# Designs tried in a protein design run: peptides against a protein of PDB entry 3ZN8. Part 26

Target 1, 125 residues: chain A of PDB entry 3ZN8
Amino acid sequence: LEEYDKIQKKMEDVMEGKGKLTLRDVYAQIIALRKMGPLSKVLQHIPGLGIMLPTPSEDQLKIGEEKIRRWLAALNSMTYKELENPNIIDKSRMRRIAEGSGLEVEEVRELLEWYNNMNRLLKMV

## One batch from the design tools (peptide; aimed at target 1 M118)

Design b2_p21_3_s2 (made by RFdiffusion4, then SolubleMPNN; from b2_p21_3, 11 letters changed)
Fold by OpenDDE base, seed 4:
Structure b2_p21_3_s2 (fold): chain B 125 residues (1-125), chain A 21 residues (1-21)
Amino acid sequence: as target 1 above (125 residues)
Amino acid sequence: DEERRRALLELILEFEKKELE
C-alpha cells in the first residue's frame, strides 16, 4: 500500500507538470504491482473502477505476468541515463537492450511505445 | 486528478487487453 501511494503521488506530480515520468518510475510501479498481486485486484480496490473492470481470467493473469517479467529484463539491461531519459534510446540502444535481456527488439520498442503513450496521456489529461 | 487517474488505468488495461488478442 505504501509503494502504491508513492506511485500515485508521482503520477499526480507528473500530471500537474511538477515532474517527469521515467522508466525508473515504471520499474518502481512494476515492482509494487508484483508485490500487491495482479493489477486487476489492485484496481478493484479503487472506488468507482470495480464496476467497470472485467475480472481477468487466470490465463490473462499469466500472460500479464510473463509480459511484466520480460519488461523487467529489459529495464534491468538499461543504463541509468536511459532509465532517466528514455528519449535517448535509439535503434542501437534498443538492440543492445534486447540482446542483453534476451528479448526481441520489437518487445523493447513495445515497452518504449507504452511508456511514450503513458507520458503523453499524463500530459494531455 | 481522479479523471486523469482513471484514464491512466484505462490505458494500462487496454494494453493488457491487446496482449491477450
Scores: peptide ipSAE 0.083, ipTM 0.599, DockQ to the pose 0.395
OpenDDE base, seeds 1, 2, 3, 5: peptide ipSAE 0.030, 0.020, 0.060, 0.031; ipTM 0.505, 0.509, 0.573, 0.512; seed 5 fails the geometry check

Design b2_p21_3_s3 (made by RFdiffusion4, then SolubleMPNN; from b2_p21_3, 11 letters changed)
Fold by OpenDDE base, seed 5:
Structure b2_p21_3_s3 (fold): chain B 125 residues (1-125), chain A 21 residues (1-21)
Amino acid sequence: as target 1 above (125 residues)
Amino acid sequence: DEEKRRALLELINEFERKELK
């Protein structure tokens, strides 16, 4: 229960721009979104976003879901320390994560680059 | 939101399983 409250509070802080985004937070968000169904359906329920976002084709949704599944495999192959502090992930760690998840090192790099970009954007807000 | 709650609980459970390994 205490761990639940800590994770919930951290997710709220990240959503409010008050916290540092970690890969643990990314993992939690991906899992939450997958439980809610396709991201397009989730976004359609947000007033104003459904009008501004092009409705992805069914094929684009499937491609997106596959990419998310691959990223989850990478996240599942990370240590707790790496998830909490992604900045420690060097080339050796990326290779280990890729091998453990059955992914290419480039796919792990893309996830980390995406994370770094998101974390930079959150620091500007 | 019950779905968010379940997702968080599953995440915690997965982390606990990783710490035990």
Scores: peptide ipSAE 0.025, ipTM 0.500, DockQ to the pose 0.041
OpenDDE base, seeds 1, 2, 3, 4: peptide ipSAE 0.018, 0.017, 0.017, 0.018; ipTM 0.462, 0.487, 0.480, 0.496

Design b2_p21_3_s4 (made by RFdiffusion4, then SolubleMPNN; from b2_p21_3, 12 letters changed)
Fold by OpenDDE base, seed 2:
Structure b2_p21_3_s4 (fold): chain B 125 residues (1-125), chain A 21 residues (1-21)
Amino acid sequence: as target 1 above (125 residues)
Amino acid sequence: DEERRRALLRLILEFELKELK
């Protein structure tokens, strides 16, 4: 519950334009969400979201957990400067991050594309 | 504030659901 309140406050600060969402913020949120369990279970306890989320199968939960583990490996292979400013990550940096995390370059690209899409959507809200 | 909070939570959910498909 306390870790949930910290995530909410950080999300509010970013949406108020008081801060930029960075990959460091994403890393902290992923760790916090893993301690709470699947976000679908957390949201079932929030009144008024009105979204009946389908309960993922056990196999879908395992696939999602493995994807999050792979993304944490990529984030752990980034420099502080890259985590704060992901827009500096070029093809050479992506390859280094992929090699250091045991991932394909495509998986690192997918993480960065997701981050860029999130930042675009946050600017529209 | 509450609508923005709901929008960001939805965005994270849509991501998790997309990776599960």
Scores: peptide ipSAE 0.064, ipTM 0.578, DockQ to the pose 0.379
OpenDDE base, seeds 1, 3, 4, 5: peptide ipSAE 0.060, 0.056, 0.058, 0.047; ipTM 0.571, 0.561, 0.578, 0.563; seeds 4, 5 fail the geometry check

Design b2_p21_4 (made by RFdiffusion4; failed a check: the pose's geometry)
Pose (drawn by RFdiffusion4):
Structure b2_p21_4 (pose): chain A 106 residues (1, 21-125), chain P 21 residues (1-21)
Amino acid sequence: LLTLRDVYAQIIALRKMGPLSKVLQHIPGLGIMLPTPSEDQLKIGEEKIRRWLAALNSMTYKELENPNIIDKSRMRRIAEGSGLEVEEVRELLEWYNNMNRLLKMV
Amino acid sequence: EEEEKRAALEKLIAEKLEEEK
């Protein structure tokens, strides 16, 4: 049930219920339909879950703040350690900056 | 402000999860 600390405290909570659906707990707005979140149980059917939660915890509690400092020597680092590929790491690293970015405009 | 930030993070995480689909 400044941002990095929140991201962990949040993502950790996003596993002990599902992948839960509390996405509709702090949104007074309305949804669309039910035949759409059905594709959420598909990723659950595999023994595994998601590649993101992998390399995510395979990083320092400061490297997540400014993933920009990460180079070709640092991408492959959290790649092999997590079992993901260099490509699968980019999609992850280029996202830590987005959260800290779009949040500024909030 | 804190709630809005929380809600923004939730939306961003949700959008990212949808992109992975």

Design b2_p21_4_s1 (made by RFdiffusion4, then SolubleMPNN; from b2_p21_4, 11 letters changed)
Fold by OpenDDE base, seed 4:
Structure b2_p21_4_s1 (fold): chain B 125 residues (1-125), chain A 21 residues (1-21)
Amino acid sequence: as target 1 above (125 residues)
Amino acid sequence: EEEKRRRALLELIRQFEEKEL
């Protein structure tokens, strides 16, 4: 919960124009979400909350978990400069990250596109 | 294909150097 609150506060600070979202922030978010995995299952067992939480099928949970693992591999294959300034990631860097993580270049592109969309959304609020 | 592999390897080496700095 404390790690999640720090991430929320960081997102709020970015929405207020007090900072920028980085891929380090994305990494922290993914780690927090993975730590919440057991907590989300606990929350689903609370009467009344299980109806409000979309119950992804077990297969959708597995697909989502695998995608998160792949994105973590990509993030772990980035340099500090790339994590802090994702806009420097060109085609050469993207290929290196893909090879270093055992991913397709398209999967690294999808992560960066997701980041760019999130960063645009946060700047529009 | 060989040139592509060579460029890939050089970029991987550069990644390690950038992490040690």
Scores: peptide ipSAE 0.117, ipTM 0.627, DockQ to the pose 0.018
OpenDDE base, seeds 1, 2, 3, 5: peptide ipSAE 0.101, 0.088, 0.091, 0.096; ipTM 0.605, 0.588, 0.589, 0.605

Design b2_p21_4_s2 (made by RFdiffusion4, then SolubleMPNN; from b2_p21_4, 12 letters changed; failed a check: the pose's geometry)
Amino acid sequence: DREERERALLLLIEEFLKKEL

Design b2_p21_4_s3 (made by RFdiffusion4, then SolubleMPNN; from b2_p21_4, 10 letters changed)
Fold by OpenDDE base, seed 4:
Formats: sequence, C-alpha cells, structure tokens
Structure b2_p21_4_s3 (fold): chain B 125 residues (1-125), chain A 21 residues (1-21)
Amino acid sequence: as target 1 above (125 residues)
Amino acid sequence: EEEERRRALLQLILEFRLKEL
C-alpha cells in the first residue's frame, strides 16, 4: 500500500504539472505492481471501482510476467540520463539497450512508444 | 479534477496490466 500511495502521489504531481513521469517512475511502478500481485488486488484499493474486471487467466499472468521481465531488462540497460530523459534515446542508444538486455530493437521501441503514449495521456488530463 | 486524476491513474494501471494480456 505504501508503494501504491507513492505512485499515486507521483501521478498527481505530474497531472498538476509539478513533475514529469520518467522511466525511473515506470521502473518503480513495475516493481510495486509485481509486489501487489494481480490487477484485481490493485483495483480493490481504488474507491468507486465496483467494476469487477475479470481475473486474468493463469496463462495471461505468465505472459504479462514475461513482458515485465523483458521491460525490466531494458530499463536495467539504460543510463540514469536515459531513464530521466527518455526522449534522448535515439536509434543508436536503442540498439545498445536492446543488445545489453538481450531484446529485439522492436521490443525496446515498444516500451518507449508505450511511455510516450502514457505521457501524452497524462498531459491531456 | 480529482476524479480525472483517479481515472488517469486507473488508465495507467489498466494499460500497464492490459499489456500483460
């Protein structure tokens, strides 16, 4: 719960224009979500979501866990400067990160695209 | 609005977890 409150506060600060969501914040969120377990447990802590989301199947959880492990490998292969400012990650940096993490360049691109889409969404609120 | 903040946090969590599906 303490890790969830830290993520919530960080998201509030970003939406208020008091901060920027970075890949370091994404890393912290991934670690927190892994500790919390299934999404159903995370959503139970959010008031007013009486929406019973279907519990993901065990196979869907395993696929998700593998994707999270791959993204953590990419994040662990980034420099501090890249984690704080992901917009500096060019094709050369992306290839280095992919090679260092044992990922395809496309998987690193997917992570960065996800991050960019998330930041766009948060700025629209 | 506090509700929009909550929705955006939910969407972040959902998008993160829906990519686990």
Scores: peptide ipSAE 0.041, ipTM 0.553, DockQ to the pose 0.403
OpenDDE base, seeds 1, 2, 3, 5: peptide ipSAE 0.040, 0.040, 0.030, 0.037; ipTM 0.559, 0.555, 0.547, 0.555

Design b2_p21_4_s4 (made by RFdiffusion4, then SolubleMPNN; from b2_p21_4, 9 letters changed; failed a check: the pose's geometry)
Amino acid sequence: EEEERRRALLELIQEFLRKEL

Design b2_p21_5 (made by RFdiffusion4; failed a check: the pose's geometry)
Pose (drawn by RFdiffusion4):
Structure b2_p21_5 (pose): chain A 106 residues (1, 21-125), chain P 21 residues (1-21)
Amino acid sequence: LLTLRDVYAQIIALRKMGPLSKVLQHIPGLGIMLPTPSEDQLKIGEEKIRRWLAALNSMTYKELENPNIIDKSRMRRIAEGSGLEVEEVRELLEWYNNMNRLLKMV
Amino acid sequence: ETEEEKRAALAKLIAEKLEEE
């Protein structure tokens, strides 16, 4: 049930109920339909879950703040350690900056 | 701006990222 600390405390909670659906707990707005979140149980059917939660915990509690410092020597680092590829790491690293970015405009 | 809004924004961003995968 400044940002990095929140990301962990939040993503950790995003597993002990599902992948849960509490996305509709702090949103007074309305939804769209039900035949759409049905594709959430598909990723559950595999023995695994998601590649993101992999290399995510495979990083220092400071490397997630400014993933910009990460180079070609650092991407392959959390790649082989997590079992993901260099490509699968980019999509993850280029996102940590987005959260710390779009949040500024909040 | 507020803490609640920031929490909600983070939840949305995480949800969007999960949907994209």

Design b2_p21_5_s1 (made by RFdiffusion4, then SolubleMPNN; from b2_p21_5, 9 letters changed; failed a check: the pose's geometry)
Amino acid sequence: MTEEEKRRALLQLIDDFLRSE

Design b2_p21_5_s2 (made by RFdiffusion4, then SolubleMPNN; from b2_p21_5, 12 letters changed; failed a check: the pose's geometry)
Amino acid sequence: MSKEERERALLELIDEFLRKE

Design b2_p21_5_s3 (made by RFdiffusion4, then SolubleMPNN; from b2_p21_5, 10 letters changed; failed a check: the pose's geometry)
Amino acid sequence: MTEEERKRALLLLIDEFLRSE

Design b2_p21_5_s4 (made by RFdiffusion4, then SolubleMPNN; from b2_p21_5, 11 letters changed; failed a check: the pose's geometry)
Amino acid sequence: MTKEERERALLLLIDEFLRRE

Design b2_p21_6 (made by RFdiffusion4)
Pose (drawn by RFdiffusion4):
Structure b2_p21_6 (pose): chain A 106 residues (1, 21-125), chain P 21 residues (1-21)
Amino acid sequence: LLTLRDVYAQIIALRKMGPLSKVLQHIPGLGIMLPTPSEDQLKIGEEKIRRWLAALNSMTYKELENPNIIDKSRMRRIAEGSGLEVEEVRELLEWYNNMNRLLKMV
Amino acid sequence: TIEERIAAMEKLLHEKLKEME
């Protein structure tokens, strides 16, 4: 049930209920339909879950703040350690900056 | 506001979860 500390405290909570659906707990707005979140149980069927929660915890509690400092020598680093590929790391690293970015406009 | 920021973070995380295969 400044940002990095929140990202962990939040993502950690996003596993001990599902992947839960509390996405509709702090949104006074309305939804769309039910036949859509059905593709959430598909990823649950596999013995695994997601590649993101992998290389995510395979990083320092400061490397997540400014993933920009990460180079070709640092991408392969958290790649082989997590079992993911260099490509699967990029999509993850280029996102840590987005959260710290779109949040500024909030 | 604080609430808007929290809601934004939740939406971003949710969208990221949908993007990852």

Design b2_p21_6_s1 (made by RFdiffusion4, then SolubleMPNN; from b2_p21_6, 14 letters changed)
Fold by OpenDDE base, seed 3:
Structure b2_p21_6_s1 (fold): chain B 125 residues (1-125), chain A 21 residues (1-21)
Amino acid sequence: as target 1 above (125 residues)
Amino acid sequence: SEEERKQALLRLIYELLRSDK
């Protein structure tokens, strides 16, 4: 429990712009989002989203929920060093993570690409 | 603000998830 509390505090600091977003922070955020309920309920916490973006279909929500679970599996298969500095994840590490999590290598690649894009965009806010 | 950053993160996650097929 103490470990989770520390991670949560770090996530709060990152959200306040007081730290660099890592995959550990992403992990904590995903867990927090899941505690809010299903993806459809999570989306209600984004004001204006329903007006500016199309509402996802039931099938899209199911796919999204499954993707979240897959990403958690990948994150659980990473080392502490990889979580703190995802840039060290090369092809060999990516393959290991995929094998350990039961995912395709491309799924792990997509997670890393998403992280890089998100980290870049969050620095602009 | 903190709230704006939180909303941005949630929005980005949503955009990624809804793009899956």
Scores: peptide ipSAE 0.126, ipTM 0.636, DockQ to the pose 0.479
OpenDDE base, seeds 1, 2, 4, 5: peptide ipSAE 0.125, 0.122, 0.119, 0.118; ipTM 0.619, 0.622, 0.623, 0.630

Design b2_p21_6_s2 (made by RFdiffusion4, then SolubleMPNN; from b2_p21_6, 14 letters changed)
Fold by OpenDDE base, seed 5:
Structure b2_p21_6_s2 (fold): chain B 125 residues (1-125), chain A 21 residues (1-21)
Amino acid sequence: as target 1 above (125 residues)
Amino acid sequence: SEEERRRALLQLINEFLRSDR
C-alpha cells in the first residue's frame, strides 16, 4: 500500500503540472492496481471514475483486460530509458518492443498514443 | 476546464475499451 500511495502522489504531481508522467509510472500504477484483481474490481477502486463512467459491459471489460495484459508485455519489453523517457521510442524501438512482447507494432503504437493522450489529459485544466 | 477534461477522459477510456483488431 505504501508503494501505491507513492504512485498516487506522483499522479497528483503530474496533474498539478509539477511532474511528468512516464511509462514507468504507468507500469507501476498498472501493477499496483492489478494486485487488486481483475479490471472490473480495479475500476471500482479508482476514485472519480465511477462517477464519470457508465458501468462497462462485460465485453468491454474483456477487451480492457486483454489490452492490459498485452500492454504489460510491451512494458516488460522496454528498457529503463524508454520507460523513463518514452519520447525516445522510434519506429526501430517500437518494432523491437513488439517482437520482444509478441505483439504487433500497431499495438505498441496504440499504447504510446494512449500514453501521450493520458499525459496531456492529466495536465489539462 | 473540468468539463473538457471529463470529456477527454471519457474519450480516452472509450478508446482503451475498444479494439480495432
Scores: peptide ipSAE 0.369, ipTM 0.831, DockQ to the pose 0.191
OpenDDE base, seeds 1, 2, 3, 4: peptide ipSAE 0.319, 0.234, 0.267, 0.363; ipTM 0.811, 0.756, 0.779, 0.831

Design b2_p21_6_s3 (made by RFdiffusion4, then SolubleMPNN; from b2_p21_6, 13 letters changed)
Fold by OpenDDE base, seed 3:
Structure b2_p21_6_s3 (fold): chain B 125 residues (1-125), chain A 21 residues (1-21)
Amino acid sequence: as target 1 above (125 residues)
Amino acid sequence: SEEERRRALLELIDEFLKSDK
């Protein structure tokens, strides 16, 4: 719980433009969230989410959880430098990460694209 | 504001969910 609170505080600081979100931060957050239980349970703890977003179907939740597990495998295959600065990940690094994690290169690319989009959104607030 | 932060978080979650639809 204490670790989760630290991660949340860091995320809030990033959202306020007081920090930089890295893949290391993403990794830590995912681990903390998984310790809380299924994704559905985690989402229920977010105020306003049930009102502002449609509740995903059970199948959608399962797909999301599987995606998270795959992304964790990719993150576990990254070096510290890559986690801290994902911009250095070129085609060669992506291939290595994919091979090391048992994923397709396209899945690794999707993770990086998601991260970039998320980071941009956080900086807009 | 807290409301803005909440909206930002919801947007992030929405983007995540959309990617797996």
Scores: peptide ipSAE 0.094, ipTM 0.617, DockQ to the pose 0.353
OpenDDE base, seeds 1, 2, 4, 5: peptide ipSAE 0.056, 0.032, 0.038, 0.060; ipTM 0.530, 0.484, 0.502, 0.521; seed 4 fails the geometry check

Design b2_p21_6_s4 (made by RFdiffusion4, then SolubleMPNN; from b2_p21_6, 15 letters changed)
Fold by OpenDDE base, seed 4:
Formats: C-alpha cells, structure tokens, sequence
Structure b2_p21_6_s4 (fold): chain B 125 residues (1-125), chain A 21 residues (1-21)
C-alpha cells in the first residue's frame, strides 16, 4: 500500500502538470500492485469500483493477470531510455522488445497504446 | 482531487478489462 500511495502521488503530480508519467512509472505501479496479491485482491482496494464497473468474472481475472505478466515481460525487455521516453519506440524497437520478451509485436503495441490512452485520461482530469 | 484520481483509475481499469474481454 505504501508503494502504491507513492505512485498515486506521482499520478496526481502528472495530472496537475507537474510531471510526466513514463513506462518506468507503469512498471513501478505493476510491481506495487503485485505485492498486494492476486488481481482480485488488488481490485478490492479500489474505492468505487463496484458501483462503476461490473464485478469481473473469475475467467476475466485470470486473463487480466496473464496480461499483466506478459506486460511485465515486455517492460523488462525495454531499455532505460525507452522506459523514460516511450515515444522513441518505433517498429524496430517494438520487434526487438517482442522477441526479447517472447511476445507478439501486436502485444507490445497494445501496451504502448494503453500507455498513451492513460496519458490522455490523466490530462483530462 | 481525490475524486478525480479515483475516476481516472476506474476509467483505466475499465479500458484494461474491456480490451481483455
């Protein structure tokens, strides 16, 4: 929880225009979430989830956990420069990351798209 | 605000879960 709170403060700073959210921040957040236990337990700590989102099925939780593991593999295959500045990740870098992590290039693209969407949402807050 | 942060997190989770469906 302590590590998660630090990440939340970082996100708040970004939303206030005081910083930039990077994939390094994403990595730190995933690690912090994993320390809380299974995804089901993590979701229980998020206030308001039950009223805004339907409760995920057991199968959906398993899919989510697998996706997180795969994304961690991708992040572990990135260079520090890529983690700090994901905009430099082109097709060649995506292919390298995919090969290094044992993933499809499309999965790496999905992670980057998710990251971009997250940044857009943070700017809207 | 705390409420804004909560809403942002929920939206992110929603996007994550929907893509995995």
Amino acid sequence: as target 1 above (125 residues)
Amino acid sequence: SEEDRRQALLLLIDEFLRKDK
Scores: peptide ipSAE 0.109, ipTM 0.635, DockQ to the pose 0.372
OpenDDE base, seeds 1, 2, 3, 5: peptide ipSAE 0.084, 0.054, 0.104, 0.081; ipTM 0.551, 0.534, 0.620, 0.551; seed 3 fails the geometry check

Design b2_p21_7 (made by RFdiffusion4)
Pose (drawn by RFdiffusion4):
Structure b2_p21_7 (pose): chain A 106 residues (1, 21-125), chain P 21 residues (1-21)
Amino acid sequence: LLTLRDVYAQIIALRKMGPLSKVLQHIPGLGIMLPTPSEDQLKIGEEKIRRWLAALNSMTYKELENPNIIDKSRMRRIAEGSGLEVEEVRELLEWYNNMNRLLKMV
Amino acid sequence: DIEERIAAMEKLIHEKLKETE
């Protein structure tokens, strides 16, 4: 049930209920339908879950703040350590900056 | 402002979860 500390404390909570659906707990707005979140149980069927939660904890508690400092020598680093590929790391690293970015406009 | 930021973070994380394999 400044940002990095929140990201962990939040993503950790996003596993001990599902992947839970509390996405509709702090949104006074309305939804769309039910036949759509059905594709959430698909990723649960596999023995695994997601590649993101992999290389996510395979990083320092400071490397997640400014993933820009990460080079070709640092991407392959958290790649082989997590079992993911260099490509699967980029999609993850280019997102840590987005959260710290779109949040500024909030 | 705090509540909006929390809600925005939740949406972003949720969208990212949908995008990842």

Design b2_p21_7_s1 (made by RFdiffusion4, then SolubleMPNN; from b2_p21_7, 14 letters changed)
Fold by OpenDDE base, seed 2:
Structure b2_p21_7_s1 (fold): chain B 125 residues (1-125), chain A 21 residues (1-21)
Amino acid sequence: as target 1 above (125 residues)
Amino acid sequence: KEEERRQALLQLLWQLLRESK
């Protein structure tokens, strides 16, 4: 709870979106996203998405929503230092995060791999 | 711009979520 409060207090700074993307940035963005409602509603607010991506099916939306919820659980189980510097997350930290979030270690690994891919892609945008 | 970065992030988020299956 204390770590969560610290993260919340810094959300405004994180939303500036300056520099390298961190998991703290991801956390803040997902929270902002969730405030907009279900994923289906959020997608309506993304310009050009309909041009770049096919319209997702209902099943795809449900899967995406569930994955976001699970990743939020993982992110909430991370320390501020881990969120700021995800590269420090080793196998021991992944196990702790998984246990704290009720996820499999493989799911935490998937999140980290996704983050790395996201960060690489953002450099090209 | 901040808004453009935000939109790019959201677009990439959706793309990667879709491809992660």
Scores: peptide ipSAE 0.113, ipTM 0.623, DockQ to the pose 0.407
OpenDDE base, seeds 1, 3, 4, 5: peptide ipSAE 0.102, 0.107, 0.126, 0.104; ipTM 0.602, 0.622, 0.627, 0.607; seed 4 fails the geometry check

Design b2_p21_7_s2 (made by RFdiffusion4, then SolubleMPNN; from b2_p21_7, 15 letters changed)
Fold by OpenDDE base, seed 1:
Structure b2_p21_7_s2 (fold): chain B 125 residues (1-125), chain A 21 residues (1-21)
Amino acid sequence: as target 1 above (125 residues)
Amino acid sequence: EKEKRERALLELLYELLRKSK
């Protein structure tokens, strides 16, 4: 429950001024984050992170960085229509995206599941 | 404001990734 509350607060910040979060929004934000440098450097510049979140180990940072990189590859392989309305992504589209990005289909599903979970949480706020 | 949103998303992502493990 405590973690959910923290997530909700952060989601409110992300969604401020927006109605529904799309993968287009996610894509744009990830690109912006990447411009700031490696995940490790970005996290180091977030005030209060050590208080709000457990300090990630070096290995955790590497895993996170790799996950973001892989998801970005998937996003790069999506069409504008898919990014704007991810609900249209069926099994055939997932397979295409996976093949285009060099990922496993399960990895694409994981991204979509993450997105759906985020939207679900945002609706509760 | 943009940076704040980016940080928030990153933190959210981190939390979700942590729980997915």
Scores: peptide ipSAE 0.174, ipTM 0.663, DockQ to the pose 0.291
OpenDDE base, seeds 2, 3, 4, 5: peptide ipSAE 0.140, 0.156, 0.144, 0.152; ipTM 0.632, 0.644, 0.640, 0.644

Design b2_p21_8 (made by RFdiffusion4)
Pose (drawn by RFdiffusion4):
Structure b2_p21_8 (pose): chain A 106 residues (1, 21-125), chain P 21 residues (1-21)
Amino acid sequence: LLTLRDVYAQIIALRKMGPLSKVLQHIPGLGIMLPTPSEDQLKIGEEKIRRWLAALNSMTYKELENPNIIDKSRMRRIAEGSGLEVEEVRELLEWYNNMNRLLKMV
Amino acid sequence: EEEEFKEQILRNLFAREREKK
């Protein structure tokens, strides 16, 4: 049930219920339909879950703040350690900056 | 699917930031 600390405390809670659906707990707005979140149980069927939660905990508690300092020598680092590929790391690293970015405009 | 999951995380973060304010 400044940002990095929050990201962990949140993503850690996003596994001990599902992948839960509490996305509709702090949104007074309305939804769309039910035949859409059905593709959430598909990823659950596999013995695994997601690649993101992999290389995510395979990083220092400071490297997630400014993933910009990460180079070609640092991407392959958290790649082989997590079992993901260099490409699967880029989609993850280019996202840590987005959260710390779009949040500024909030 | 990956993009929707990212958007859900973002929406949760935004909602929390608005509640803090």

Design b2_p21_8_s1 (made by RFdiffusion4, then SolubleMPNN; from b2_p21_8, 14 letters changed)
Fold by OpenDDE base, seed 5:
Structure b2_p21_8_s1 (fold): chain B 125 residues (1-125), chain A 21 residues (1-21)
Amino acid sequence: as target 1 above (125 residues)
Amino acid sequence: LDKRFQEDVLKLLIAKEKQRK
């Protein structure tokens, strides 16, 4: 509960432009979501998601869960400095992260691209 | 707010997987 409140406060700070979304924040959020159960259950706990988003098929949920699992492996292979400031992740760091997580370098790049897109989106809110 | 972030994260994850396929 206390961790959840910290994540919420951080998210509020980011939305208010008082903070920057980091991969640490992403990691904490993913872990919090996973503590609630499978992604299918998480979606059920989010009122209005089913109204604003087409309900993903069970197969899409499984794919999403596998993607999150892979991204968690990447996040777990990052240093604290990389999690706090993803912009320092160069090609060498991406390769290390990929090797440490059993991912392709492209998948790590995709995570970073996703992060950048998310951070941009949150700044627009 | 947190639910919306969770939604957005999940939405972006799903949308990205759809774009890769």
Scores: peptide ipSAE 0.088, ipTM 0.574, DockQ to the pose 0.056
OpenDDE base, seeds 1, 2, 3, 4: peptide ipSAE 0.065, 0.087, 0.063, 0.065; ipTM 0.535, 0.536, 0.529, 0.532; seed 3 fails the geometry check

Design b2_p21_8_s2 (made by RFdiffusion4, then SolubleMPNN; from b2_p21_8, 13 letters changed)
Fold by OpenDDE base, seed 1:
Structure b2_p21_8_s2 (fold): chain B 125 residues (1-125), chain A 21 residues (1-21)
Amino acid sequence: as target 1 above (125 residues)
Amino acid sequence: LDEEEKERILQLLIAKKKQEE
């Protein structure tokens, strides 16, 4: 609960332009959500998601959980400096992270693209 | 090398070793 409140406050600060979302923040969020149980239970606790989004099939939830697991492997293969400043991740760093995590370079690129899109979205709010 | 650069090199060495396996 206390870890979750810290993550929510960090997200609020980022939305207000008082902070920057980092991959360390993403890592902490994923770990906190996983401690709450299966992704299906987490989604049930998000107000309005069940009303605005079609309930994901069990298979879609499993695909999402596997994607998150792969992203955690990538995050665990990053240095502290990379987690705090993902914009320093060049092609050489991406390849190292991919090799260290057992992922394709394209999967690491997808994670970074997702992160960049989230930061853009949070700045528009 | 700072501690961060050492860790980066270690990860590169681990990645190379995994490619040789």
Scores: peptide ipSAE 0.152, ipTM 0.622, DockQ to the pose 0.018
OpenDDE base, seeds 2, 3, 4, 5: peptide ipSAE 0.115, 0.099, 0.122, 0.102; ipTM 0.592, 0.582, 0.613, 0.581; seeds 2, 4, 5 fail the geometry check

Design b2_p21_8_s3 (made by RFdiffusion4, then SolubleMPNN; from b2_p21_8, 13 letters changed)
Fold by OpenDDE base, seed 5:
Structure b2_p21_8_s3 (fold): chain B 125 residues (1-125), chain A 21 residues (1-21)
Amino acid sequence: as target 1 above (125 residues)
Amino acid sequence: LDEEFRKRILQLLIAQAEKRK
């Protein structure tokens, strides 16, 4: 509960423009989601939303789990400075992270592009 | 992951809107 509340507060601060989303925050969120299970199950308990949100198929959940596992491997291969400031990750750093995680460089690039898109989305809220 | 993260943000926005009522 305490870890969950800390993650929520951090996300609230980011949405209010009081903080910056980092890959450390992403890592914490992934771990929280794995502990709680699919958030779709939590949202199903919200009156009126459960009917409108598509439930992911079992195959979609498996694909999502594999993607999470791969991204966790990449995140675990990053330095603290890279996690806190992902914009310093250049081609050389991406290659090192890919080699350390057993991923393709393109997959590390995809993670960073995803992060950038999420950070843009949060700034629009 | 993208969908789950977006759902998480949506949940936080809903919770904030409820606190303002």
Scores: peptide ipSAE 0.106, ipTM 0.556, DockQ to the pose 0.228
OpenDDE base, seeds 1, 2, 3, 4: peptide ipSAE 0.052, 0.075, 0.044, 0.041; ipTM 0.541, 0.525, 0.504, 0.506

